Peptides against a protein of PDB entry 5JXT. Designs and how they scored, part 78

Target 1, 319 residues: chain A of PDB entry 5JXT
Amino acid sequence: SLLPKKEINVYIGMSEMQVKWYQKILEKDIDAVNGAGGKRESKTRLLNIVMQLRKCCNHPYLFEGAEPGPPYTTDEHLIYNAGKMVVLDKLLKRIQKQGSRVLIFSQMSRLLDILEDYCVFRGYKYCRIDGSTAHEDRIAAIDEYNKPGSDKFIFLLTTRAGGLGINLTTADIVILYDSDWNPQADLQAMDRAHRIGQTKQVVVYRFVTDNAIEEKVLERAAQKLRLDQLVIQQGRAQVAAKAAANKDELLSMIQHGAEKVFQTKGAFGTMAEKGSQLDDDDIDAILQAGETRTKELNARYEKLGIDDLQKFTSESAYE

## One batch from the design tools (peptide; made by RFdiffusion4, then SolubleMPNN)

Design b2_p15_8_s4 (from b2_p15_8, 7 letters changed)
Fold by OpenDDE base, seed 2:
Structure b2_p15_8_s4 (fold): chain B 319 residues (1-319), chain A 15 residues (1-15)
Amino acid sequence: as target 1 above (319 residues)
Amino acid sequence: MSLPAGKFVQKRLAE
């Protein structure tokens, strides 16, 4: 029988470099961030800020001129300059020691390019699929990963490309390196490993940059998922229409953690305390804290009715 | 051991 999947949000502090770039993004559009544009601020401008902040949460090297060089190198700096990479690096060592195999999903194909360089640097054998991967190459990559005795440890996928009905039940670990605005896309990604033919407990790790826009992306995705479930259960198809964030919601999401980011010198949380030198106890603490916060998040939305879920609670942005 | 510029940088430099 298929065991229920275990999903854990992994809350990760920004590196010093991420904090600096996050500050720079906010400062560049400070008037928009402060809401000084009011009703005149374009939704497009806010969406652009959101996209840049999400890039920063993934890896600072996604910005031109961020990567140290020339000469450009693949080395430890690829890891320690991004909080998610530091946690990923430790987590993958644990996953490998357990004899597990892992799917890593991202929204960003350019992040998968960084993850390929990381895999080469660490000596991890991998497969890759994204939106540009030809059908034949996709089949070949899936077959290479799924073959008996495959030496491929990691499968790198864009979330949407991986969502296309493929079977990857030869993996038991799923890492969502970032989240889709549509929680159904992430569920479809998880279902590549969590389906008929799986013999192991599937564990999903969702990476979330702490004190940043990604927390609000996660909250909104959780709200939407609960709303979609309630609408289906109540037969009220009409409620699904408010899926797109409005300007005020986008602004609130951008503002979340911004003040603390501006006040911060150096890195955040465990990244400030330990940098890249996380030990196994630090990882266990991060995972345990994440499991607790995940349960609390789920419990918060399970108690809400349709009317409550339709009200974007702006109040949670100032706490 | 440090490696040369990877796929990520190579793609950026080609753009």
Scores: peptide ipSAE 0.474, ipTM 0.932, DockQ to the pose 0.676
Fold by OpenDDE base, seed 3:
Structure b2_p15_8_s4 (fold): chain B 319 residues (1-319), chain A 15 residues (1-15)
Amino acid sequence: as target 1 above (319 residues)
Amino acid sequence: MSLPAGKFVQKRLAE
């Protein structure tokens, strides 16, 4: 029988470089961040801020002029300048040592380009599929990854491209490097490994930048998922979960952790304490804390009814 | 050992 998948949110602090770029993004649009635009503030402007903050949470090099150089190099700076890369680097070493194989999903094809450079730098053999991958090349990549005795350790996928009906049960670990606004897209990605033919316990690590926009993206996704489940259970097909955040919701998401980011000198959390020198105990602590917070997050939304889940609870922005 | 500019930078510089 297929074992239930284990899902763990991995809460990761920003690097010093991410903090600086996160501050810069907020400062550039400070009037919008402070809600000074009021009813006149465009939803498009707020969505743009959200997208820049999400880019920052993924990797600061996604911004023009952020990468150190010239000369441009692939080196340890690619890792230590992004909290997610620091955790990924340690986690992949553990995953490889245990004889597992891993799917890494992102919303951002440009992040997959960074992950390719990282794989080359660490000597990890990989496959890649994104939205631009031709159908034939997609089949070839899947077959190369799934073949008996495949030396491909990592499969890099965009969440949407990887969600398209493929079987990747030869992997037992899934890393969601970022989250989709639609939790169903992430579920479809997980279900590439968590499917008939899987013989191992599938573990899903969802990377979430702590005290940042991504925490609110995750909460919104969890809320939507619970709402979708309740609507199905109650046969109330008409309760379409509000697919798009309103302006006030977007503003609340942007403001989450912003004050702490402005007050922070250097990196956040474990990134401030250890930086790139995370050991196995530090990873275990991050995973354990993540497992606890994941249970708490799920328990919060499991208690809510349909009417409560249709309201964006702003209160979680100040606690 | 540092490597030269990877795929990521090469794509950016080509834009």
Scores: peptide ipSAE 0.475, ipTM 0.933, DockQ to the pose 0.659
Fold by OpenDDE base, seed 5:
Structure b2_p15_8_s4 (fold): chain B 319 residues (1-319), chain A 15 residues (1-15)
Amino acid sequence: as target 1 above (319 residues)
Amino acid sequence: MSLPAGKFVQKRLAE
């Protein structure tokens, strides 16, 4: 029988560079962030802020002028300038020692370009698929990864491209480097490894930038997933889950953690304490804290009925 | 050792 997958949210502090860029994004649109635009603020503007903040949570080099150079180099700076990369780098070493193989999913093809450079820098053999990958190249990459005795350790995928019906049961670890707005897309990605033919315990690590917009993206996705499940169970097919966040919801998501970000002069949490020098005990502590917070998050939404789950309850940064 | 600019930078500079 297929073992149930274990899902752990891994809450990761921002690097100093991420904090600086996160501040810069908020400051650029500070009137919108403070709600001073009121009813006149466009939903499009708020969505743009959300997308920039999510880029920052993934890697600051997704912004022009963030990467050090010229000369431009692939070096340790690619890792220590992003909290998720610091945790990824330590986690991959552990996973490799355990004889596991890894799927890494992201929403951002440009982040996969960074992850390719990282794989080359660390000497990790990898495959890649994104939305631009030709059908033939996609088949070739899957076959190369799945072949008996494959030396490919990592598969890099965009969540949507990787979700398209493929079998990757030769991997037992899934890293969601970021989250889709649609929780079903992430589930479909996990189901590439968690499928008939899997012989190992599948473990899913979902990276979440702590004290940032990604926590609210995750909460909203969890809420939506629970609502969708309850609607199906109750036969209430007509409850169109409000697919798109309203302006007030987007504003609350943007404001989440913003005050603490503005007050922070360096990195966050474990990134401030250890930076790139995380040890195995630090990783264990992050994973344990993440497992606890994951259980708490799930327990929060399991107690809610359909009517409660239709209300977006966001604690603002000012509550 | 530092490596030359990777795929990420090369794509950015080509855009």
Scores: peptide ipSAE 0.470, ipTM 0.933, DockQ to the pose 0.658
Fold by OpenDDE base, seed 1:
Structure b2_p15_8_s4 (fold): chain B 319 residues (1-319), chain A 15 residues (1-15)
Amino acid sequence: as target 1 above (319 residues)
Amino acid sequence: MSLPAGKFVQKRLAE
């Protein structure tokens, strides 16, 4: 029988470099961040800020001029300049020692390019699929990964490309490096490993930048997922979850943690204390804290009815 | 050991 999947949110502090770039993004559009634009502030401008902040949470090198050089190198700086990479680097060592195989999903194909360079730097054998991968190359990559005795440890996928009905049950670990606005896309990604033919318990690690916009992206996705479940259960097809955030919701998401980011001169949390020197105990503490916060998040939304979930899209902007 | 610029940088420099 297929075992239930274990899902945990892994809350990760920003590196010092991420904090500096996060501040720079907010400062560039400070009037919009402060809500000073009023009715004149375009939804498009707010969406652009959200996208830049999400890039920063993934890796600061996604910005032009952020990467150290010339000369440009692949080295430890690729890891320690992004909190998610520091945690990923330690977690992958543990996963490999356990004899597990891992799917890594992202929304950003350019982040997969960074992860390829990382895999080469660490000597991890990998496969890759994104939205630009030809059909034949996609089949070849899947077959190479799934073959008996495959030496491919990692499969790198864009969430949407990985959602296309493929079977990857030869992996038992799923890392969501970032989250989709549509929680169904992430579920479809998990279902590549969590499917008939899986012999192990699937564990899903969802990376979330702490004290940043990604917490609000996660909350919105969890709210939408609960609403979708309740609508299906109650047969109320017309309660289409408002698919797009309004301006006030976007502004609230941008403002979340912004004050603390502006006050911070270094890194956040465990990244400030340990940085690249995270040990196995630090990883265990991060995973345990994440498991607790995941249970709390789920418990918050499980108690809400359809009417509450529809209203909370407006009021949870102020808490 | 430091490696040369990877795929990520090479794609950026080609743009």
Scores: peptide ipSAE 0.467, ipTM 0.931, DockQ to the pose 0.665

## One batch from the design tools (peptide; made by RFdiffusion4, then SolubleMPNN)

Design b2_p16_1_s1 (from b2_p16_1, 6 letters changed)
Fold by OpenDDE base, seed 5:
Parts: C-alpha cells; structure tokens; sequence
Structure b2_p16_1_s1 (fold): chain B 319 residues (1-319), chain A 16 residues (1-16)
C-alpha cells in the first residue's frame, strides 16, 4: 500500500549576501514598501518587488552582477551565499547516503541553472526538465532517470513542467526549493513521486526563508488550500478564492520581516551562528523545528471557517 | 510610464 507522504516546512535563515540584497531591493522602492503611494501605487510595482524578494530568497546570483568574478568559476561561494543551498547541500549528502533519490522543484528556471552548476560542482548526476524542454527531450530525461539501476541521483524540475502527468516513483524524496502561488501545483509536483508504484515513504521538504516574504507566500498558499478544501466539502462553488492578491495583501507580504532585515547586520538565525559549517545535529534541529512549525501552521488553518479564510489578515493567523 | 514586470516575474505570474 502507498504510505502517506510526510511534509515538512524547512525554515531557513538568509545568508549575509541575501540580507544585503534583500535590503537593497526594499531600499530601491522604499516609498512603495512604506505604502506612501496609497491607492495610487501600481500593482505591477508591488508584484515586481515581490518577485525580486523571492529571487533573493532563492539565490542572490539571480541578480546581475551578484556573482563574484572574474574569474566566474563555480566554487563553495555558490553554496554559502544562499541559506537554502547550505541546507540543500547537507540534506543531499544524507539523502544519497541512505540510498534515496530526489526530485528538486522550483518556480524559476534560472534557479535550475544554478542547481545544475551545483550538481556539476558536487559531482551529482542529474536530469533536468523545465518549460522550454522539448517533448522528446522530456521523455528521454524521464526514461533515463527511471531506468533500472540509473546512476541519476537528482531530477531538477520546474514545478509546472514536473506537474504534467509524469511518473517519478523511482524517487522517494521531494524538495520544493520554493513554493507555487497555487498550492495545487506543489501537490501535483509531490504526486509525481507519491503515486502508485512507490515502494518507499515519500518525504517532502518545503524550503521557506525565515523572516521574509516566503513565510507570507506559504501562509497564503495554506489559506488557499484550506479554502479550496472547504469549498469542495460545502459545495459552495461561488466562493472563488480571489486568486490574485490585492495591493494591500502584496504590501503586507513585502513589509513582513522588512524591519528586522534592515536592523540585521550579517546573516539570520542558524546561518549567523554556523553559516556553511552546519553539522548533522544542526540539520536535525532545523528539521525538528520545521516539523513543529508545520503542525502549528496547519492547526491554525484547520480551525478557520470560509469567512475567516476569505480575509487575508496576518493578525488572524497569529492570534 | 506604465511599469512593466520583469521577464521572470511575467513568466511566474502568468501561471497564477
């Protein structure tokens, strides 16, 4: 029988470089961040800020001129300059040692480019699929990954491309490097490994940058997922979850953690204490804390009715 | 000037 999947949100501090770039993004548009534009503020401007902050949470090298060089060489800097990469690098060693195989999903094809460079640098054999991958090349990559005795350890996928009906039950670990705005897209990605033919316990690690916009992306996704479930259960098809965030929601998401980011000198949390020197005990502590926070987050939304879930108030989720 | 989304923002947001 297929075992239930285990899902864990992994809350990760920003590196020093991520904090500096996060500050720079907020400072560039400080009037918009402070809500000084009021009703006149462009929704497009706020969406651009949100996207730049999400890029920063993923990797600072997504920005032009962020990568150290010349020479432009892949080295340990690719890892230590992004909190998610530090945690990923430790988790992948553990996953490989236990004889597991891993799917890594992202929204950003350019992050997959960074992850390819990382795989080459670490000597991890991988496959890749994104939105630009031709149909024939997609089939070839899936077949190569799923081949009996395949030496391909990692599959790199964009969440939407990887969600398209494929079977990847030869992997038992799923890493969501970032989250889709639609929680159903992430579920569809997980279900590539968590399907008939899976023989192992599927474990899903969702990376979430702590004290940053990604916490609010996660909260909004959890809220939407619960609302979708309640709408289906109650037959209330008219409660179309407002799919698009409004200006006030976007502004609240941008402002989340911004003050603490401006006050911070250096890295956040475990990244400040240990940086790239995280050991196995530190990873276990991060995973345990993540499992606790995941249970708490789910328990908050399980108690809410449809009317409460229609109100995007950061306050109602923390009371 | 109408602010435009960056290309990557457009690609991600077009799927929302």
Amino acid sequence: as target 1 above (319 residues)
Amino acid sequence: MKEELDKEAEEILSKI
Scores: peptide ipSAE 0.024, ipTM 0.667, DockQ to the pose 0.019
Fold by OpenDDE base, seed 2:
Structure b2_p16_1_s1 (fold): chain B 319 residues (1-319), chain A 16 residues (1-16)
Amino acid sequence: as target 1 above (319 residues)
Amino acid sequence: MKEELDKEAEEILSKI
């Protein structure tokens, strides 16, 4: 029988460079961040801020002129300048040592470019599929990854390109480097490894930048997923799946952790204490804390009814 | 409406 997936949110602090860029993004649009724009603030402007903050949470080199140089060479700076890369680098060593194979999903093709550079730098053999990959090249990449005795350790995928019904049951680890706004897209990505023909326990690691917008993206996605489940279970197909985030919801998401980011000098959490020098105990602590917070998040939404899940609880940043 | 946030996110992500 197929074992149930183990899903763990991995909460990761920002690097010093990410904090600086996150501050810069908020400062550039500070009037919008403070809600001072009122009715004049466009939903499009708030969405743009959200996307820049999500880019920052993924990797600061997604911004033009962010990469240190000259020389413009891949080195340890590619890792230590992004909290997610620091954790990924340690986690992949463990995954490889245990004889597992890994799917890494992102929303951003340009993040896959950074992950390719990382794979080359670390000597990891990989396959890649994104939205631009031709049909024949997708088949070739899947076949190369799935072949018996494949030396390909990593498969890099955009979440939506990975959603195309492909079978990747030769991997047992899934890393969601970021989250989709639609939790169903992430589930579809996980289902590439968690399908008939899988013989191992599938473990899903969802990377979440701590004290940042990604926590609110995750909470919203969890809320939406629970709502979708309850609507299906109750046969209430008429309950409109909660619309696109309104301006107030987007503003609340942007404001989440912003004050602490402005007050912070340097990195966050374990990134401030250890930087790139995470040991095995630090990774175990991060995973254990993540498992606890994942259970708490799920338990929060499992107790809520449809009417509660239709309300976005803006925890006001002022309580 | 679910499709709009996914589309808005896709349109923004496709421009990255």
Scores: peptide ipSAE 0.006, ipTM 0.526, DockQ to the pose 0.017
Fold by OpenDDE base, seed 1:
Structure b2_p16_1_s1 (fold): chain B 319 residues (1-319), chain A 16 residues (1-16)
Amino acid sequence: as target 1 above (319 residues)
Amino acid sequence: MKEELDKEAEEILSKI
């Protein structure tokens, strides 16, 4: 029988470089971040800020002129300049030592480019599929990865490309490097490993930048997932899930952790204490803290009714 | 590069 998947949110501090870029993004649009634009503030402007903050949470090299150079060389800086890469680098060593194989999903194809450079730098053999990959090349990559005795350790996928009904049950670990706004897209991605033909316990690690916009993206996705479940259970198919985030919701998401980011000199959390020098005990502590916070998050939404779940109450980052 | 980011942004924004 297929074992239930284990899902763990992994809360990760920003690197010093991420904090500096996060500050720059907020400072560039400080009037919008402070809500000073009022009724004149464009929803599009707030959405653009959210996008830049999400890029920063993934990797600062997604910004023009962020990569150190010339010369533009792949080195340890690719890892230590992003909190998610520091945790990924340690976690992949553990996964490989366990004889596991891993799917890594992102919303951003340009993050997969950084992950390719990382795979080459570490000597990890990989496959890749994104939105631009031709149908024939997708089949070839899947067949190469699934081949008995395949030397491909990692499969890099955009979450959308992973949604295409493919079977990747030859992997038992799933890393969601970022989250989709629609939790169903992430479920469809992890179900590439968690399906008929899987023989191992599937473990899903969801990376979440702590004290940043990604916590609010995760909360909104968890709220939506619970609402979708209750609507199905109660037969209330006409309960319009509150559509697109309104301006006030977007503003509250942008403001989340912003004050602490402005006050911070250097990195956050374990990134401030150890940076790239995380050991196995630090990874165990991060995973244990993440498992606790995941249970707390789920327990928060399990108690809410449909009417409560329709009220997006983002606590102000200033309350 | 910039155009791909703008497309990814538009595609992420289209899901909100």
Scores: peptide ipSAE 0.011, ipTM 0.554, DockQ to the pose 0.022
Fold by OpenDDE base, seed 4:
Structure b2_p16_1_s1 (fold): chain B 319 residues (1-319), chain A 16 residues (1-16)
Amino acid sequence: as target 1 above (319 residues)
Amino acid sequence: MKEELDKEAEEILSKI
């Protein structure tokens, strides 16, 4: 029988560079962020801010002029300038040492470019599929990854391109480098490894930038997933989950952690304490803390009814 | 001026 997935949210502090860029993004549109612009900021402007903040949470080199150079050479700076990369780099060493193989999913093709550079820099053999990958090249990449005795350790995928019914049961670890707004897209990604033919315990690590917009993206996705489950269970197909965030929800998401980000000098959390010198014990601590917070998050949404799940609970900002 | 999504935001959101 297929073992249940073990899903762990891995809460990761921003690097110093990410904090600086996160501040710059907020400062650029400070009137929109504060809601103080007496002009009704467009939903489009707020969506742009959300996307820039999500880019920052993924990697600061997604911004023009953020990468140090010339020369534009891949080095340790590619890792230490992004909290997720610091954790990824240590986690991949562990995953490889245990004889596992890993799928890495992102929403951003440009982040997969950074992850390719990282794979080359570390000497990790990989495959890649994104939205632009031709059908024949997708087949070839899947076959190359799945072949008996494949030396391909990593498969890099955009979440939606990887969601297309493919079988990747030759991997047992899934890293969601970021989260989809639709939790079903992430589930479909996980189900590439967690499928008939899997013989190992599938472990899913969901990276979440702590004290940033990604916590709210995750909360919203978890809320939506629970709502969808309850709607299915209750046969209440008419409870359309509000598919799109409204303006006030987007503003609340942008504001989440913003004050603390402005007050922060340097990095956040374990990134402030250890930076690139994260050891195996630090990883274990991050994973254990993540497992705890994951259980708490799930327990929060499991107790909520449909009516509560339809309300964007801003209430956790006042305790 | 219609505030347009930036190209990267549009690319990501077109996939949502």
Scores: peptide ipSAE 0.026, ipTM 0.679, DockQ to the pose 0.019

